# Ledger of designs, part 86: peptides against a protein of PDB entry 6TME

Target 1, 324 residues: chain A of PDB entry 6TME
Amino acid sequence: NRLKRAYIALQAWKKAFYSDPFNTAANWVGPDVCSYKGVFCAPALDDPSVLVVAGIDLNHADIAGYLPPELGLLTDVALFHVNSNRFCGVIPKSLSKLTLMYEFDVSNNRFVGPFPTVALSWPSLKFLDIRYNDFEGKLPPEIFDKDLDAIFLNNNRFESTIPETIGKSTASVVTFAHNKFSGCIPKTIGQMKNLNEIVFIGNNLSGCLPNEIGSLNNVTVFDASSNGFVGSLPSTLSGLANVEQMDFSYNKFTGFVTDNICKLPKLSNFTFSYNFFNGEAQSCVPGSSQEKQFDDTSNCLQNRPNQKSAKECLPVVSRPVDCS
Target 2, 324 residues: chain A of PDB entry 6TME as posed
Amino acid sequence: NRLKRAYIALQAWKKAFYSDPFNTAANWVGPDVCSYKGVFCAPALDDPSVLVVAGIDLNHADIFGYLPPELGLLTDVALFHVNSNRFCGVIPKSLSKLTLMYEFDVSNNRFVGPFPTVALSWPSLKFLDIRYNDFEGKLPPEIFDKDLDAIFLNNNRFESTIPETIGKSTASVVTFAHNKFSGCIPKTIGQMKNLNEIVFIGNNLSGCLPNEIGSLNNVTVFDASSNGFVGSLPSTLSGLANVEQMDFSYNKFTGFVTDNICKLPKLSNFTFSYNFFNGEAQSCVPGSSQEKQFDDTSNCLQNRPNQKSAKECLPVVSRPVDCS

## One batch from the design tools (peptide; made by RFdiffusion4, then SolubleMPNN)

Design b2_p13_8_s1 (from b2_p13_8 with V3E P11A)
Fold by OpenDDE base, seed 1:
Structure b2_p13_8_s1 (fold): chain B 324 residues (1-324), chain A 13 residues (1-13)
Amino acid sequence: as target 1 above (324 residues)
Amino acid sequence: PYETPKPVLPAPP
């Protein structure tokens, strides 16, 4: 009986709670699991006459505890939302049995260990949110081979390079922000045909921006701030026909910020502060447009306020990185 | 096919 298995799983989970400040699991008593707070039942896909546990929503429950292996008995769960809790430990490998997993949100918890590779085992997964945890190590390249709509990885402890497989991703939103990623952005990034938003904030990324970024025709948000990027902005950025928010601040960029970038048709905010740019087009000057906001603070620009000193600029500007 | 609660994006801690 599927509901009996669900009962075993949910009771094991209740026992794994260290703290339930809102008494969310107070009604988790008895065999009627469909009445449990945060548990949602639906007709089974293979047999509409059978009621199964199809979803879990424990968002914002502030529950302290861990995910026991018995959760693998919830084989009909397609939606697993447990964000904003204090769950710790690792994601159980037994969750590989949840073959219907569609949305997996464990964000804003205290999970540790490597990337939860069990997420790679779910053939129908569309939404993955593991942000605001303590996941560490390398990002598996296979994550981008999956047909995901969104991949939230930000605010973790991930390290190493971004996999070249990123170009295979069909995701509209990908966040890498506030990790320990290093190396260059792969040139394959330009192949992300469905990409709308990508965020690299606050990593250890370096090298030149790949020219292939200019192929991201659907991107509305591109944030590469707070990294170690060098060289000039690619001229191909003029191809970002739909970009609205663009941030390259807090890097080591050099060269000239061109009209072709600052006049992008959908551009609303372009921040390129805290770099070593030695020139900008008039269209890039803050206040030059009522429709666009620019920030050129702390560069090597002439005749602009709040720029770096000549002493800071000269060593960098005199030795431009050739990205060709 | 399942009725699903909408994911709520957590606020940064």
Scores: peptide ipSAE 0.029, ipTM 0.709, DockQ to the pose 0.047; fails the geometry check
Fold by OpenDDE base, seed 2:
Structure b2_p13_8_s1 (fold): chain B 324 residues (1-324), chain A 13 residues (1-13)
Amino acid sequence: as target 1 above (324 residues)
Amino acid sequence: PYETPKPVLPAPP
């Protein structure tokens, strides 16, 4: 009996709660699991006459505890939403039995350990949110082989390079922000056909920006701020026909910010502050447009306010990195 | 294929 297995799983989970400040699981009593708060039943896909647990929604319950292995008995669950809790430990490998998993949201918890590779085992997964946890180590390259609509990885402890497989992703939104990623952005990034928003904020990324970024025709948000990028901005950025928000601040970029970038047709906000740019086109000057906002603060620009000193600029500007 | 409440996503920083 599927509901009997669900009862075993849910009772094991209730036992794994250390704190339930809103008494969310107070009604988790008896065999009628479909009446449990945050448990949703539906007709089974293989037999419409059978009722099964199809979804869990415990968002914002502030529950402290862990995910016990008995959760693997919830084999009919397609939606698992447990964000904004205080769950700790690791994602159980037993969740590999949840072959219908479609949306998995464990964001804003206290999960630790390596990337939850069990997520890669789900053939129908479309939404993965693991942000605001303490996941660590390397990002598996296989994550980008998944047909995901969104990939939220921000605010974790991931290390190493961004996999070259990123170009295979069909995701519209990808966040890497506030991790420990290092190395260059892969050239394969230009192959991301459906990309709308990509965020690299606050990592240890370095090297030159790949020219292939200019192939991202659907991108509306591109944020590479707070990294160690060097060299000039690629001239191919003039190809970003739909970019609205672009941020390159807090890097080590040099060279000239061109008209072709600042005159992008959909550009509304372009921040290139806290770099070592030594020139900008008139179209890039803050206040030059009513429709566009620019920030050129703390560069090596002549005749502009709030720039770096000659002492800070000369060592960097005199030794430009050639990205060719 | 199943209908459940959609998650409220935490805003990225």
Scores: peptide ipSAE 0.027, ipTM 0.701, DockQ to the pose 0.049
Fold by OpenDDE base, seed 4:
Structure b2_p13_8_s1 (fold): chain B 324 residues (1-324), chain A 13 residues (1-13)
Amino acid sequence: as target 1 above (324 residues)
Amino acid sequence: PYETPKPVLPAPP
């Protein structure tokens, strides 16, 4: 009996709670698991006459505890939403049995360990949110081979380089922000055909921006701020026909910010502050447009306010990195 | 400026 297995799983999970401040699991008593708060039942896909646990929603329950291996008995779960809790430990490997997993949200918890590779075992996964945890180590390249709509990795402890397989991703939104990623952005990034939003904020990324970024025709948000990028902005950025929000602030960029970038047709906000740019086109000047907002603060620009001193600029500007 | 996305509440299934 599928509901009996679900009962075993849910009771094991209740036992794994250290704190339930809102008494979310107070009604988790008895065999009627479909009445449990945060448990949702639906007709089974293989037999519509059979009721199964199809979803879990414990979002914002502030529950402290861990995920026990018995959760692997929830084999009919397609939606697993447990964000904004205090769950700790690792994602159980037993969740590989949840072959219908479609949306997996464990964001804003206290999970630790390596990337939860069990997520790679789910053939139908479309949404993966593991942000705001303490996941560490390398990002497995295989994550981008998945047909995901969204990949949220931000605010973790991931290290190493971004896999070159990123170009295979069909995701519209990908976040890398606030990790420890290093190295260059892969040139394969330009192959992300469905990409709308990509965020690299607050990593240890370096090198030159790849020219292939300009191939991201559907991108509306591109944020590469707070990294160690060097060189000039690629001229191919003029190809970002749909970019609305662009941020290159807090890097080590040099050179000239061109009209071709600042005149992008849908650009509403372009922040390139806290770099070493030594020139900008008139179209890039803050206040030059009513439709666009620019920030050129703390660069090496002449005749602009709030710029770096000549002493700070000269060592960097005089030794521009050639990205060619 | 763009802010890093925070967890959102999806609709219950």
Scores: peptide ipSAE 0.026, ipTM 0.670, DockQ to the pose 0.227
Fold by OpenDDE base, seed 3:
Structure b2_p13_8_s1 (fold): chain B 324 residues (1-324), chain A 13 residues (1-13)
Amino acid sequence: as target 1 above (324 residues)
Amino acid sequence: PYETPKPVLPAPP
């Protein structure tokens, strides 16, 4: 039966624990898996008379170990939350059998290897959190073909470019921060119809910002700080009618920061420090508004404090990148 | 899909 399979899986997992500081699995004894700490049972979707393991919650258990292939026997699991542990190794391919997977959170662990492509096999997946791990390599383009509400990829070792398929994403929140992504932001980004928050912090992204960013009318948070972006800010950023937090700091932007950007109606914080901007509108000046916070530090602005020297500015400002 | 207690999703540290 299903609970017997779950018992086999959970006992195999218990054996895969190297350390259980809080004795979370201490009661993982006997066939009554529904009594196991962090194991949640529910009536099966296909037969309400049958009880199945529907969820796992081992968040913050500080468990060291790995995910054994026997976890693939947990075929009724829809919620798998094991964040803030010390699980290592790879996500087992056997998890492809968990066809009801809805929320998968393995964040803040020690997982390694390529992107866990098994996550792409789950037809009903809505939430994917793999942040704060050691996943590496290319991001599969197919991740954005999934109907996900949120995609958390930050603080990993992902490399290569951001897939062009990003425009297909229906996610409201996407984080790329603190990886090794390179290349340009795809122009298809403007097609992300449900996007509210996108974070690119601390990558190796470069090139001009695509004009299509201005089509992201539902975005409240746009952070592209700590990259290698060049050129002027797109004039189309005036279309970000709902942006509240915007950060372009620590890039190589040039040109003039316009009123159309700084007067965005919902803008609360706009940081464009540590660039090579050579001008800003009065509305962009820190202290010009009580409702908005600006940071123009370390640019090439005239008559502003804490700017770069002429020696630092001249080589860059004199050679503006044309993004047209 | 299941009516089970939903685990809390903490923000990353």
Scores: peptide ipSAE 0.028, ipTM 0.721, DockQ to the pose 0.049

Design b2_p13_8_s2 (from b2_p13_8, 4 letters changed)
Fold by OpenDDE base, seed 1:
Structure b2_p13_8_s2 (fold): chain B 324 residues (1-324), chain A 13 residues (1-13)
Amino acid sequence: as target 1 above (324 residues)
Amino acid sequence: SFETPKIVLPPPP
């Protein structure tokens, strides 16, 4: 009986709660699991006459505890939303049995360990949110081979390079922000045909920006701020026909910020502050447009306020990195 | 569907 298995799983989970400040699991008593707060039942896909646990929503419950292996008995769950809790430990490998998993949100918890590779086992997964945790180690390349709509990885402890498989991703939103990623952005990034938003903020990324970024015709948000990027901005960035928000601040970029970038048709905010740019087009000057906001602060620009000293600029500007 | 904010870099609640 599927509901009996669900009962076993949910009771095991209740026992795994260390704190339930809102008494969310107070009604988790008895065999009627479909009445449990945060538990949602639906007709089974294989037999519409059978009621199964299809979803969990414990968002914002502030529950402290862990995910017990018995959760693998919830084999009909397609939606698992437990964000904004205090769950700790690792994601159980037993969740591989949840073959219908469609949306998995464990964001804003205290999960630790490596990337939850069990997420790779779910053939139908479309949404993965593991942000605001303590996941660590390398990102498995296989994550981008999955047909995901969104991949939220930000605010973790991930390290190593971004996999070159990123170009295979069909995701519209990908966040890498506030991790420990290093190395270059892969040239394959330009192959992300469905990409709308990508965020690299606050990593240890370095090297030149790949020219292939200019192939991201659907991107509306591109934030590469707070990294170690060098060289000039790729001239191919003129191809970002739909970019609205672009941030390259807090890097080591050099060269000239061109009209072709600052005149992008959908550009609303372009921040290139805290770099070593030695020139900008008039269209890039803050206040030059009413429709666009620019920040050129703390560069090596002539005749602009709030720039770096010559002492800071000369060593970098005199040694431009050739990205060609 | 359940509430799952698909916002780029929302602040932690």
Scores: peptide ipSAE 0.027, ipTM 0.721, DockQ to the pose 0.162
Fold by OpenDDE base, seed 3:
Structure b2_p13_8_s2 (fold): chain B 324 residues (1-324), chain A 13 residues (1-13)
Amino acid sequence: as target 1 above (324 residues)
Amino acid sequence: SFETPKIVLPPPP
């Protein structure tokens, strides 16, 4: 009996709660698991006459505890949403038995350890949110071989380079922000055919931006702020026909910010502050457009307010990195 | 109904 297995799993999970401040699991009593708060039943895909636990939603429950291995008995679960709790420990390997997993959201918890590789075992996974945790180590290259719509990795402890397999991703949204990623953005990034939003904020990324970024014609948000990028902005950025939000602030960029970038047709906000740019086109000047917002603060621009001193600029501007 | 929270990223320091 599938519901009996679900009962065993859910009772084991209730026992793994250290704190349930909203008494979310107070009604988790008895065999009728479909009446449990945050438990959702549906007809089984293989037998519509059988009711199964198809979803968990414990979002914003502030529950402290861990995920016990008995959760692997929830074999019919396709939706697992437990964000904004205080769950700790690791994601159980037993969740590999949840072969119908479609959306997995464990964001805003206290999970630790390496990337939860069990997520790679789910053949139908479309949504992965593990942001705002303490996951660490390398990002498995295989994550981008998954047919995911969204990949949220931000606010973790991931390190090493971004895998070159990123170009294989079909995701519309990918967040790397606030990790410890290093190295260059892979040139394969331009192959992300469905990409709408990508965020690199607050890592240790470096090198030149790859020209292939300009191939991301569906991108609406591109944020590479708070890194160690160098060189000039690629001229190919003129290909970002749909970009609305673009941020290159808090890097070590040099050179000239061109009209071709600042005149992008959908550009709403372009922030390139806190770099070492030594020139900008008139179209890039803050206040030059009513439809576009620019920030050129703290660069090496002449005749602009709030720029770096000559002493700060000269050592960097005099030694531009050639990205060719 | 399952809730998917919006992307919340803190501003750079």
Scores: peptide ipSAE 0.025, ipTM 0.672, DockQ to the pose 0.077
Fold by OpenDDE base, seed 5:
Structure b2_p13_8_s2 (fold): chain B 324 residues (1-324), chain A 13 residues (1-13)
Amino acid sequence: as target 1 above (324 residues)
Amino acid sequence: SFETPKIVLPPPP
């Protein structure tokens, strides 16, 4: 039966634990898997008379171990939350059998290898959190073809470009931060109609910001800090009617920071420090507004404190990158 | 469920 399969899976997993500091699996004994700590049962969707393992929650258990292939026997699991553990190895391909997977959180672990493509096999997946791991290689473009509400990829070892398929994403939140992504932000980004928050912090992204960012009408947070972006800020950023938090700090931007950006109606924090901006509108000056916070530190601004030296500025400011 | 992060947040509880 389904609970017997779950028992086999959970016992195999218990055997795969190297350390269980909180003795989370101490009660993982006997056939009554529904009594196991962190195991949640519910009536099966196909047969309400049958009890099945529908969820796993081992968040913050500090368990060291790996995910054995027998976890593929947990075919009724829709919620898999195992964040903040010390699980290592790869995500088993056998998890493809978990066709009801809805929320998958393996964040803050020691998982390695390429992007867990098994996640792409789950037709009903809505939440994917793989952040704070050691996943590497390319992000599969197919991730953005999925109807995900949130995609957390930050703090990994992902490399290469951001897929152009990003524009197909229906996610409200996407995090790329603290990876090794390179290249330009795809122009298709403007097609992310449901996007509220996107963070690119601390990658190797470069080039000009695409004008299409200005089409992100629902964005409340846009953080592109700590990259290699060049050129001027797109004038189309004036279209970010709902942006509250905007960060372009620690890049190589040049040009003038305009009133149209600094007067955005919902803007509460705009950080553009550590660039090569050579001018700003009065509305962008820190302290010019009580409702808005600005940081213009370490630019090439005249008559402002804490700016770069002329020696640092002149070589860059005199050779602005044309993003046309 | 999840909370919408204002920044890169730690793993959710």
Scores: peptide ipSAE 0.026, ipTM 0.711, DockQ to the pose 0.137; fails the geometry check
Fold by OpenDDE base, seed 2:
Structure b2_p13_8_s2 (fold): chain B 324 residues (1-324), chain A 13 residues (1-13)
Amino acid sequence: as target 1 above (324 residues)
Amino acid sequence: SFETPKIVLPPPP
């Protein structure tokens, strides 16, 4: 009986709670699991006459505990939302049995260990949110082979390079922010056909920006701030016809910020502060437009306020990195 | 289902 298996799983999970401040699991008593708070039943996909546990929603419950292996008995679960809790440990490998998994949100918890590779085993997964945890190590290249609509990885401890498989992703939103990613942005990034928003904030990324970024016609948000990028901005950025928000601040960029970038038709905010740019077009000057906001603070610009000293600028500006 | 609002960085859930 599927509901009997669900009862075993849910009772094992209740025993794995160290703290339940809102008494969310107080009614988790008896065999009627469909009456449990945060447990949602639906007709089974293979037999509409059979009721199964199809979803879990424990968002914002502040529950402290861990995910026991018995959760693998919830084989009919398609929606698993447990964000904003204090769950610790690792994601159980037994969740590979949840072959209907469609949305998986474990964000804002205390999960540790490597990337939860069990997420790669789910054939129908569309939404993956693992942000605001302590996941570490390398990002598996296979994550971008998944037909995901959104990939939230920000605020973790991921290391190494961004996989070249990123170009295979069909995701509209991808977040890498606040990790320990290193190396260059892969040139394959330009192949991301459905990309609307991508954020690289606060990593250890370096090298030149790839010219292929200019192929991202659907991108509305591009944030590469707080990294170690060098060289000039690619001239191909003039191809970003739909970009609204662009941030290159807190890098080591050099060269001239061109009219073709600052006159992008949908651009509303362009931040290029805290770099080593030595010139900008008049269209890039803060206050030059009522429709666009610019920040050129702390560069090597002449006749602009709040710029770096000649002593700070000369060693970098005199040795421009050639990205050609 | 999920929402994908236009923001630079999604806030904590």
Scores: peptide ipSAE 0.024, ipTM 0.700, DockQ to the pose 0.106

